# Ledger of designs, part 96: peptides against a protein of PDB entry 1ZZD

Target 1, 109 residues: chain A of PDB entry 1ZZD
Amino acid sequence: FQVVNPYLLRDLVDLGIWDEGMKQYLITQNGSIQGLPNVPQELKDLYKTVWEISQKTIINMAADRSVYIDQSHSLNLFLRAPTMGKLTSMHFYGWKKGLKTGMYYLRTQ

## One batch from the design tools (peptide; made by RFdiffusion4, then SolubleMPNN)

Design b2_p22_7_s2 (from b2_p22_7, 9 letters changed)
Fold by OpenDDE base, seed 2:
Structure b2_p22_7_s2 (fold): chain B 109 residues (1-109), chain A 22 residues (1-22)
Amino acid sequence: as target 1 above (109 residues)
Amino acid sequence: SAMEELLKKLEEIMEKYIDELY
């Protein structure tokens, strides 16, 4: 399991902020840099983790893939704090986007 | 049909919450 994205590591080194403390921080934050005040926003946007990417975007990407896949593909979703409302919204949105199987796996952080 | 219209309305209601998903 690679804890730190190699491209993120490169960019953090280029910024001159990579050190052991940063490494430990990323480990405890599951690779997220969103909480770091000394990191440019553009870099935060570039390196969003699966827990930070909008689930709407993920569903859209899955729907786009389904155009080229005849059989249904599995959709894995990641939520920090799922609620019944969110799950219902995701279900209807996926159905509207024409997903063949809908949500198959739900993971929580 | 009436059922289809209801489902569409439900989808629209739920759509407003989708942007909050993460």
Scores: peptide ipSAE 0.020, ipTM 0.379, DockQ to the pose 0.727
Fold by OpenDDE base, seed 5:
Structure b2_p22_7_s2 (fold): chain B 109 residues (1-109), chain A 22 residues (1-22)
Amino acid sequence: as target 1 above (109 residues)
Amino acid sequence: SAMEELLKKLEEIMEKYIDELY
């Protein structure tokens, strides 16, 4: 069951662009507004789904946490349509950042 | 060394692809 973020709904209404078409678009896009041309970039940056959050940021956060613990915590990564190249890059980047624990969980759409 | 240079180039390539990730 998919629920529209109430804050996103509010902002879309305030923009005057909320309608049935918008609703259907969000359903088909799993809540993403990144592809909408009539939405300000500020809102796109604010309402990123888990699939749209920079994986680099996530890896950096994990590396930062690992500095203060003996063993790095498990790292969960979310990828939309992962490729071998992307996976290899992520693994290498994680290694470079000093993560002691490899990729524990990979989730895809 | 040649190996060090290769590693640096690989790091640069990987960094580029990381920036393209979601």
Scores: peptide ipSAE 0.018, ipTM 0.359, DockQ to the pose 0.507
Fold by OpenDDE base, seed 1:
Structure b2_p22_7_s2 (fold): chain B 109 residues (1-109), chain A 22 residues (1-22)
Amino acid sequence: as target 1 above (109 residues)
Amino acid sequence: SAMEELLKKLEEIMEKYIDELY
């Protein structure tokens, strides 16, 4: 079952927009509020799901970490709509960035 | 060297998809 982020719930309640409809919306959207017009952009930026974080940014962070890690570390990427092109590009980008390990976990929706 | 060039070209071709990562 899905657990709503308690801080998100708090903020939505504080905004006065929490109701049954909102609850159902979040369920269908896997916790995403990105499509809600009545939510401030700042909150949207704050409450990004793992599916909404730039995978490029994740790769960059992993590359940055790899500078300080001599052992293999896992790279987990999440794609809502993966294509062969995207996957290939991700692999090449990671390789180009000098990641010591390839993609260990690929999550898709 | 030939393999390296192929890989480089492939990277260039696929670079456009990197910007589509989200």
Scores: peptide ipSAE 0.020, ipTM 0.381, DockQ to the pose 0.740
Fold by OpenDDE base, seed 3:
Structure b2_p22_7_s2 (fold): chain B 109 residues (1-109), chain A 22 residues (1-22)
Amino acid sequence: as target 1 above (109 residues)
Amino acid sequence: SAMEELLKKLEEIMEKYIDELY
């Protein structure tokens, strides 16, 4: 089963660094290429996973999207190490930004 | 209302911690 993003695969092949070892690396890193020293930063920025993006940014993006939709949109938040304080902060911040439904899914690592 | 103002203040206090969430 191929779990790698096809566009990422293409770019890694173009870089000449794709092999079975790279595939296994990506699997163990949950798709992240951030730790690879031989990958240009621009590609790292392009292929950031949800775990590598600030949740504040995600919430802001969701709030921005909500301006252009009629129905309430559910927001999926991802936390590596959630604490009660962090969860409370996200809740209030989301509300302040005008999210209609708040958190529908909370994912943790 | 008073409740709305309280909630607003809480939101502002907690906003500073959001940058560390990922």
Scores: peptide ipSAE 0.021, ipTM 0.385, DockQ to the pose 0.714

Design b2_p22_7_s3 (from b2_p22_7, 10 letters changed)
Fold by OpenDDE base, seed 1:
Structure b2_p22_7_s3 (fold): chain B 109 residues (1-109), chain A 22 residues (1-22)
Amino acid sequence: as target 1 above (109 residues)
Amino acid sequence: MEEEKKLKELEEIMEKNIDSLY
């Protein structure tokens, strides 16, 4: 079963745009609201799926955290359309940012 | 020397790609 984010549901209801069509849309879009023109950009930014978040930002955040951790931490990266170039670039960037191990768990859509 | 140049070129390509990845 797919579960809709309850906070997203609330906000969509508050906006008065929640209906059966919206429900079906979210199901088909795997929870993404980025394509909805009637949703404020602030909400789109707030309710990004893992596939819509900049992986560069994720790497940066991981690098920031790595300063405070002794052990290597697991980093999950998400790419909708992975290519060798993208993967290599991500590894390179992670290394350049000083990640201790550069261990990534790649998830693909 | 050639290997180092190739590595540097690769790094530059990677850096350019990073900004477009996400």
Scores: peptide ipSAE 0.027, ipTM 0.478, DockQ to the pose 0.514
Fold by OpenDDE base, seed 5:
Structure b2_p22_7_s3 (fold): chain B 109 residues (1-109), chain A 22 residues (1-22)
Amino acid sequence: as target 1 above (109 residues)
Amino acid sequence: MEEEKKLKELEEIMEKNIDSLY
């Protein structure tokens, strides 16, 4: 089942745009608010789903964390439409950033 | 030298691809 982020719910209520239609929209859009014209860009940036976040950012964050991790760790990557080129690029970029060999999980929508 | 150039070209392609993700 789908659960709405409570903080997102609060902000939508504060904007006065929360209603049954909005609820149904979020369900249909799997939690995404990127397509809503009446939502400030700041909130859109704040409430990105995993499918809307730059995977480069995720890799960078993982690389930053790896400095403090002695052992190999797992990394989750998300792509709507994975291609060989994208996968190769992500792998190469991770390698270039010095990520330790570990378990990389690919998630697709 | 040719190999190094090819490697740099590949790196540039990879960087462009990763920047295009989302």
Scores: peptide ipSAE 0.029, ipTM 0.489, DockQ to the pose 0.472
Fold by OpenDDE base, seed 4:
Structure b2_p22_7_s3 (fold): chain B 109 residues (1-109), chain A 22 residues (1-22)
Amino acid sequence: as target 1 above (109 residues)
Amino acid sequence: MEEEKKLKELEEIMEKNIDSLY
């Protein structure tokens, strides 16, 4: 089952656009608000789903965290359309960024 | 020498592909 982000829910309520229709919309869109015309772009930028965030950014953040973590940490990567090229590129980039781990979990939409 | 060239080309391709990862 899917759970709506409680902070997103709050903001949508504050905007006065939360209703049953909106709830159903979010369910069908897997939590994405990117397609909503009545939502400010600022909120769209704030509430990106895992499928809407650059995986490069995720790798960068992981690399930054690795400075403070001695042991290797695994990553969850989300690709809508995974290809061998994308996978190898991510691995290569992670390597260049100095990630201690070559292990990641691939999630597909 | 050919292997090194191929490796370099692959690395360049990988670098270019990184920006499209999401």
Scores: peptide ipSAE 0.025, ipTM 0.451, DockQ to the pose 0.681
Fold by OpenDDE base, seed 2:
Structure b2_p22_7_s3 (fold): chain B 109 residues (1-109), chain A 22 residues (1-22)
Amino acid sequence: as target 1 above (109 residues)
Amino acid sequence: MEEEKKLKELEEIMEKNIDSLY
């Protein structure tokens, strides 16, 4: 079950490119608009899916949030093609950022 | 001392690879 982001839907409608074909495209692309040539880069950057965001950025945001919570929290990470090197680096970086007791959940595409 | 040196080497390698985390 996939739901289209309502803000993305609005912006695509405003661009005048929303139709049944676009809907089917988004379904096949798991919500990604990165491959659409008629969408401004600004919107592509705004509507990046979890598979298109730097996991380093996700870790940084988690570290920033951890300053305001006094207990361990869970963190979900997403990698298209996980390798041992990437996983080790992510754990190391998370540790360096103070996420010592955080739980890391890896999801792959 | 050898373990600490190995740890530092590992840290340097890992830090260089951090920017490749997509």
Scores: peptide ipSAE 0.027, ipTM 0.458, DockQ to the pose 0.648

Design b2_p22_7_s4 (from b2_p22_7, 10 letters changed)
Fold by OpenDDE base, seed 2:
Structure b2_p22_7_s4 (fold): chain B 109 residues (1-109), chain A 22 residues (1-22)
Amino acid sequence: as target 1 above (109 residues)
Amino acid sequence: SAAEELLKKLEEIYEKYKDELY
């Protein structure tokens, strides 16, 4: 499978920091650039992996989409360390944001 | 009702753990 986002690859090349070492680093980090000190924060924010993006942000985006979607649409959430509290809170937060008929799919790392 | 009690429990859990969401 492709570990590196092709657009991220482009931007890293443009920064002049792409090399074999960087490639191997990204493989070991599952595509994350959050730990790289030589990458601008703007790029880190842009290229957050599914494990790094805010769950609230995802839910908020889904709530915005829910204005135009029906009960068949789903919401995908990703957690590194799921707990009962987090899972329950996500469902309740989604409900409060208007995802009354949404389906929830959870993935764990 | 059972539904109301469940909602209350869920709300309590939410209030307790909502800050673990980021």
Scores: peptide ipSAE 0.045, ipTM 0.525, DockQ to the pose 0.584
Fold by OpenDDE base, seed 4:
Structure b2_p22_7_s4 (fold): chain B 109 residues (1-109), chain A 22 residues (1-22)
Amino acid sequence: as target 1 above (109 residues)
Amino acid sequence: SAAEELLKKLEEIYEKYKDELY
């Protein structure tokens, strides 16, 4: 299980803010830098964990892949706080986007 | 039919919660 993105690590080192404290912080935050006040927003936007990536973006990407592949493909969704309504909405959004499969793997933090 | 009613309900749920998707 990789907690810290190697490229993120590089950038944090380049910023001069990488230390043991930062390492421990990232471990406790599962690699997220969104809560760090001393990190530029552009880097926060660049480095999103799987839990922070837009679900719509993931679904859109899956739909795009479906254009090029005929076989069924599953979709992995990562949610911090899943609800029945949210799950249903994701399913319908995928359906409207033309996903060939209705199989979704839900992962919860 | 029962199936149509269920689909309608699911659509309503979608409309209610679609804005929670980001």
Scores: peptide ipSAE 0.039, ipTM 0.498, DockQ to the pose 0.552
Fold by OpenDDE base, seed 5:
Parts: sequence; C-alpha cells; structure tokens
Structure b2_p22_7_s4 (fold): chain B 109 residues (1-109), chain A 22 residues (1-22)
Amino acid sequence: as target 1 above (109 residues)
Amino acid sequence: SAAEELLKKLEEIYEKYKDELY
C-alpha cells in the first residue's frame, strides 16, 4: 500500500492545499511533490522520496560511517531510470570515497 | 599493468557519466 507521509500531510493541510485531488496526485506520483507549483521549495527539499534523494549524498554518508567500521554495511541505492553509465559512476564514486566491499543493493522504480 | 589499465578505463567512464549523478 502507498501511505502518505504524515508530516507531509500535516504541512499540506497547513498550506490549505490538501484535498482529494492532491491525494490522487500523490498516489499517481508515488509520493512526490516535486512537480507541484503551489508548494514551497523548502518543503520539496524536505519531503524528497527515496528516488529523489541525491545518490552522492547517500554514498557520502555511507563513506563517513565506514571510517569507523571494519566492514561496510549494506548500502541501498534507488534509481528511477538506471543507466549503465550511472551505475558505473555510482560504483566508482563509492570506491573513490573509500567504501569497502560490501552489499550494494539497487532498487529501481 | 592490467589493473592500472582497468582503473584508467573506469576513470574515463566516470568522467563521462559523473554528471548524471546528483
């Protein structure tokens, strides 16, 4: 089931833009509000879905954690439209950032 | 060495496609 983020729901209600149309929009957009013109950018930045979060950010965070860990933890990467170039770049980027061999999980929408 | 050549190729690929990452 698709569940709307309760905090997002709250903020949309506070903005006065929550209605059935908005609900249906979120369902069809898999929770994304990035395309909504009447939502402040700060909220768009706050409520990014896993498909919209920077892969570099995720990799950087993982690299930061790996400094204090012997073995890399599982890393989950989410790609809406994976390409060979993107996959290769992500792997190489992670390697360059010092990630050790670990379990890299790719999720596609 | 083979390893060095592979690394170079990977770097070339990375430089080509790194802008697709965000």
Scores: peptide ipSAE 0.048, ipTM 0.516, DockQ to the pose 0.640
Fold by OpenDDE base, seed 1:
Structure b2_p22_7_s4 (fold): chain B 109 residues (1-109), chain A 22 residues (1-22)
Amino acid sequence: as target 1 above (109 residues)
Amino acid sequence: SAAEELLKKLEEIYEKYKDELY
C-alpha cells in the first residue's frame, strides 16, 4: 500500500525537506501535509487528501459527470466529524446541483 | 400543492444548514 503520493514525494524532495522525519510524519498523518509549516500553501492546496477536499467541490464534480452518464452515479463523501447539519446540507446541495439521486456513500475517519 | 409545500420546506432546511458545508 502506497502511503505517499509519488508526485508529492518529488515536490518535497525538490523543496529539500524530504527526510526520514518527513516520511514518518506523512505516515502518521495519512499523507496529509496540511499541518506542515515549511510547505507552500499552493502545494497544500494541490495535495489534499480525500478528507481535506471540499464537499461542494466533490458534489460539483459529480453533478458535471452526471450530465454525460445515463446511470445514476454513486457519490462518495468523506467527513472527519459528521453532523446532522452537514449531512442534510450535502443531500440538498446535491439535489440543487442536479444530481439524479440524493444518495451517497459516507465514510468517516 | 403538496409537492410545492414540501419543496418549500426542503429549501428552508437547506438554507438553515448550507453554511455547514465547505
Scores: peptide ipSAE 0.058, ipTM 0.548, DockQ to the pose 0.519

Design b2_p22_8_s1 (from b2_p22_8, 13 letters changed)
Fold by OpenDDE base, seed 1:
Structure b2_p22_8_s1 (fold): chain B 109 residues (1-109), chain A 22 residues (1-22)
Amino acid sequence: as target 1 above (109 residues)
Amino acid sequence: SEEEELEKLEEILEKYIDKTNE
């Protein structure tokens, strides 16, 4: 699973650090920017709490398949037996669709 | 502006998706 904050993505683009490496890094790190050396600490602090809360919510949802928490969710995708290519495509597609909304969630089933 | 930044991001993502799904 992964949570994407559209405001975070905006800030990454604004910093000029959005590239192929960043894309893959975010996929492997579940959207966390805490380990990125080229991101100002101020931004890490800003998104830390939001990221942690969102991840906790997704974890809870993963634990109980019958639960769907609709807060500021813009898109929630459930993929059955996804390939890595499909997962990556859906991941970034979800980012795009969630840019002007609250949150994007991707869940593998 | 915020809208311009989001538009830039959308363009980047669209190019990536098109490439990966080609």
Scores: peptide ipSAE 0.014, ipTM 0.323, DockQ to the pose 0.021
Fold by OpenDDE base, seed 2:
Structure b2_p22_8_s1 (fold): chain B 109 residues (1-109), chain A 22 residues (1-22)
Amino acid sequence: as target 1 above (109 residues)
Amino acid sequence: SEEEELEKLEEILEKYIDKTNE
């Protein structure tokens, strides 16, 4: 399965480009916005890192548990870094909040 | 299943959020 970052969803809505087509695009692209021409590069740069982290996490969840544990250490290092840490913390917080409420999550099996 | 994966994700997120809030 895949999960769309709730903050990404917010930003896409703010840009006025969120629609059914965008939804389907994200599903087919595993949440990546890198190929969208109407998205500012700054936003792509921001969510590139977030997307990479989330994809690694999702992949590891489907793989061997030991691999997941190993990858978690790298994520923890990101949390310690000022800039990356803030971004990572926000990302995980968004996931947590989205999972709890179900409001911000776009997912598919 | 998807539900099981989501549960695992929640557990991971809780762990990281707790560390961040310390």
Scores: peptide ipSAE 0.012, ipTM 0.216, DockQ to the pose 0.037; fails the geometry check
Fold by OpenDDE base, seed 4:
Structure b2_p22_8_s1 (fold): chain B 109 residues (1-109), chain A 22 residues (1-22)
Amino acid sequence: as target 1 above (109 residues)
Amino acid sequence: SEEEELEKLEEILEKYIDKTNE
């Protein structure tokens, strides 16, 4: 799946441009809105960076299914075994990417 | 705490984890 930045999703909805087409676009663009002509530049600039918010907030927002986009090709994380350390790394990675990362599958090897 | 946050993360990720070994 690909997680869409929840604030971005909100803003797109507020702009009235969120629809299935937009969803598909974001899937193909890995969450980037930079190429969208109907998005204000200010918004594009805003989402070039990742805003620091509480990790708790990030996780809670990510838990909302509305921000998930199913993606056939995305980041596959292969783990020998899920550990707190590995999950931490994944969490921080998602944080750094502002929940724009497509994380497809976690598997234990 | 970080521990609590990671627990929440685990809850989310469990939906997407294919576990062959626990």
Scores: peptide ipSAE 0.016, ipTM 0.255, DockQ to the pose 0.045
Fold by OpenDDE base, seed 5:
Structure b2_p22_8_s1 (fold): chain B 109 residues (1-109), chain A 22 residues (1-22)
Amino acid sequence: as target 1 above (109 residues)
Amino acid sequence: SEEEELEKLEEILEKYIDKTNE
């Protein structure tokens, strides 16, 4: 699975550029929006930092807990706001604890 | 640490939210 920042998704929706193509793009780019021509530079600058931090966190979590991370291209996007008790992945658990918000994630069927 | 990185991310997001809500 791949976690996508919910605020990034909100902003992409607000820009009116969120669609199936964008979803597939994010899958292939591991959540990075740096290559998107239709995104304001200010937003790119912001989410460059956010993306870098989140990726570092994911890597750290994976190293610490052997969390499974699948970045394949056959993923679907889901919105979820699970409680801590319902989380089955330490990756999502750690991410949820940090953000204190709902999560958007890509997962295989 | 993992916790520190999550905290940093949270701070960045909160700052952004505050900016957009002004």
Scores: peptide ipSAE 0.018, ipTM 0.391, DockQ to the pose 0.029

Design b2_p22_8_s2 (from b2_p22_8, 13 letters changed)
Fold by OpenDDE base, seed 2:
Structure b2_p22_8_s2 (fold): chain B 109 residues (1-109), chain A 22 residues (1-22)
Amino acid sequence: as target 1 above (109 residues)
Amino acid sequence: SEEELLKKLEEVLKKYIDKTNE
């Protein structure tokens, strides 16, 4: 079981750089594209912002329920739980909300 | 356990999604 953020997947496909190697890279990098030289900086900034916002939200929600998750390993956690597909979908729903916020953030910076 | 943690997280996220969809 492997999961990739559908919005990131779309953007990487549009850039023509999506392949199995890229998929494995993202898994090892907890979904981060910050280290990729062939990705536009604007896209890096966008997903950095979205990721940070979404993880903050998840952490806050979890903390409210006395649940702790390391924000740097959230993607790997989902990958290790293939039977938790619904949970993964919920996480990426959060990404959708974060994407709108992130775009606004970039425009105002 | 990790499974228990994920289940708790799922519950939290479910509530969050329900709230955002209202």
Scores: peptide ipSAE 0.018, ipTM 0.261, DockQ to the pose 0.045
Fold by OpenDDE base, seed 4:
Structure b2_p22_8_s2 (fold): chain B 109 residues (1-109), chain A 22 residues (1-22)
Amino acid sequence: as target 1 above (109 residues)
Amino acid sequence: SEEELLKKLEEVLKKYIDKTNE
């Protein structure tokens, strides 16, 4: 299995680039977004600094609170009528919660 | 700090949304 940062997942959805291709990409890249051409460099730097940590550390963090990913449709509903305030609130809340909670596990199916 | 990072993230996202008209 592979652990994925839940904040990253939401951010990729908000950027409109989350799909099956992106999912497969993350599987092959161990969750790293550094090689994505359609992500702002500043965002890459932020995630590199804070969340792109070793898989060992991620797994340790997820050991107590693991979540399996199957939320693409629910997140897509959020994007139907997004506002800056709504997006900001989601990002801030998700970011803070991510420091205190577990990670998502990618399913191959 | 966490707060500083969140502020930076907000700035980056705002710029991206404005640029892509999303």
Scores: peptide ipSAE 0.017, ipTM 0.424, DockQ to the pose 0.074
Fold by OpenDDE base, seed 3:
Structure b2_p22_8_s2 (fold): chain B 109 residues (1-109), chain A 22 residues (1-22)
Amino acid sequence: as target 1 above (109 residues)
Amino acid sequence: SEEELLKKLEEVLKKYIDKTNE
């Protein structure tokens, strides 16, 4: 089943804008917050960067091994001060765990 | 199939994680 990215959920709650309507909006937008006017630009830029880095890594890995990866679902992690290496390892560890448990995360963009 | 894709992905990720965690 699909689960909202816990880090995005936390940030939206902290902003005081999380509700059922927001949840449905994110689902229809495939996890993107880029179109939300009430979200700070800094947060948009941050999540966009994290998403792009994660997706690029996944694509590179798939290309290297000639394996197609369905990117309709993904797991993105957000930490305030992660190193690139740690961020990547945590991202894929979470992804692997999701595969094993059958959990899919609404990607954050 | 979805299951096939997930298995392939799992294999790729396992190798990747193992390598990065060495």
Scores: peptide ipSAE 0.009, ipTM 0.221, DockQ to the pose 0.044
Fold by OpenDDE base, seed 1:
Structure b2_p22_8_s2 (fold): chain B 109 residues (1-109), chain A 22 residues (1-22)
Amino acid sequence: as target 1 above (109 residues)
Amino acid sequence: SEEELLKKLEEVLKKYIDKTNE
């Protein structure tokens, strides 16, 4: 399964492109939206960092053996230099909000 | 079960976020 950033979901919904096909695509892409042609570049740039943070978190969690991660596709490791503080804060705030109100999960078949 | 794993994930994420914000 994959955890989806609530802000990403919001933005995809606002763009009117969220559907079952999008969901399945994201599953195959481990949450990356970089390959989507109908997503504005600005959002791609933003969520590239968010995605990297998410993947880093997953890696750390796996390394700590605290959580089992079930994914049908291999985890793609793409991490750049440390993220900006603002983006990091946004990411964690989003996750924290998701914890409080309900996180969205992508589940493989 | 998947549900149990999701709950565990949420707990870990909560701790992770809290540590990062400290």
Scores: peptide ipSAE 0.009, ipTM 0.223, DockQ to the pose 0.038

Design b2_p22_8_s3 (from b2_p22_8, 15 letters changed)
Fold by OpenDDE base, seed 4:
Structure b2_p22_8_s3 (fold): chain B 109 residues (1-109), chain A 22 residues (1-22)
Amino acid sequence: as target 1 above (109 residues)
Amino acid sequence: SEEEKLKELEKVLEKYIDKTSE
C-alpha cells in the first residue's frame, strides 16, 4: 500500500489542486510530486528535503531500524500490523497535534 | 485558519482511505 504525506496533502489542498486526478497521479508516481508542472518548485524542494520516498518504503526501512521525519516532538509510533487506514490515521493525528518540527519515529514489529 | 485546514485535510484523508487499497 501507499500513503501520502499528510503535510503534502495539506499543501495540495491549500493550492487548490487536489482532486481525484491528482490522487491517481500520486499513486502512479509512487507519491512523488516532482513531475508536476503546476506545483511550485519550492514545494517540490521541500518534500525532497523532508522525505521523498513512498510510505511503503518507509515501512520497510522501519522494519530494520527507526525511520524518522522532522516533527515538533520526538515520537515513537509502533505498528504491529500496519494498514493503510492505521498509517493514515497516525499521520493525520501527528499533523493535527501540531507536530511540525522535531523528530517523528516510525517502528514496526 | 489552521482549523479550517484540518477539516479540509480530514475530508481529503477520508476520501483517500475509502478508495486506496494496500
Scores: peptide ipSAE 0.018, ipTM 0.313, DockQ to the pose 0.067
Fold by OpenDDE base, seed 5:
Structure b2_p22_8_s3 (fold): chain B 109 residues (1-109), chain A 22 residues (1-22)
Amino acid sequence: as target 1 above (109 residues)
Amino acid sequence: SEEEKLKELEKVLEKYIDKTSE
């Protein structure tokens, strides 16, 4: 079981590094991007702060499926530029929304 | 709980979501 945060996927797409290889990497790393050399450190720091907590949350809320979003155009856009704190909140929001609806997500059991 | 926290976060963040881009 593994879930990748849709906002993380969006960020990876924006970086132009999202592909099947990246997907497989994330699967093997339980969604962690800390080992990726082509990801800015600021992005690593952002997702590192909530990675452990988010994984626990996702496991509790959706114990039987993996969720990926490869259609970045389906993600919500926000009216204001996010602060670090806001991005942290958005990380959790993305997890929750993905689990609740899953309409634009690829689900693997 | 974590789920309760997420519910509160959803309430806060919903007002920042651009619905026109959906």
Scores: peptide ipSAE 0.016, ipTM 0.252, DockQ to the pose 0.071
Fold by OpenDDE base, seed 3:
Structure b2_p22_8_s3 (fold): chain B 109 residues (1-109), chain A 22 residues (1-22)
Amino acid sequence: as target 1 above (109 residues)
Amino acid sequence: SEEEKLKELEKVLEKYIDKTSE
């Protein structure tokens, strides 16, 4: 289950540059748009973090509760018992707060 | 700070994890 930051998706669509290739690029770059030459700097700044917060660190904090990291370098997330909706909501909040990564894979255990 | 952001996120995550109706 692939999830994209809905705000980033909207902005990229508005720029007319969203396509399957862009999606694959974001996956490879762990959600970062900083390296895209055709994206305005203002948009890059919008999706920057003041402090670099590791996605692994955030998820590891939640792992004690129900969130687990599998192959963190590929951004795979696993939860016991929760629905996909819960997982999506959790990460959408993280994105709203400016998480460094904007793309991940979700799986239920 | 990073610590403050992590703590805030953790509180929000707990709310979603504990819900069963979603």
Scores: peptide ipSAE 0.015, ipTM 0.235, DockQ to the pose 0.097; fails the geometry check
Fold by OpenDDE base, seed 2:
Structure b2_p22_8_s3 (fold): chain B 109 residues (1-109), chain A 22 residues (1-22)
Amino acid sequence: as target 1 above (109 residues)
Amino acid sequence: SEEEKLKELEKVLEKYIDKTSE
């Protein structure tokens, strides 16, 4: 399963475009919104930077809110340029923080 | 032991985690 960036989820919900289709899109696109035609460019630009914020911070936030996207893949956070080492570390840290079960939670706002 | 192995793994993996605070 993939952990959803809480800021991205917030903004997608605010835009009124969060639905099952969007969920599947994010799964197939590894969290990228760059190809979405109905998302403002300024938001796309913003999230280029968001992918670079502290992964530890993101994991902590995800652990607190438990926001996930159902996926057959292992636990993953959306990164702009992930390495195998970083992915492994994030998986381990996520496990340590209790992100062990791939659950899907839909944010209402 | 398995516990020791896990602790060693944790030490190795933590070097790849971003240490930047919120």
Scores: peptide ipSAE 0.006, ipTM 0.200, DockQ to the pose 0.259

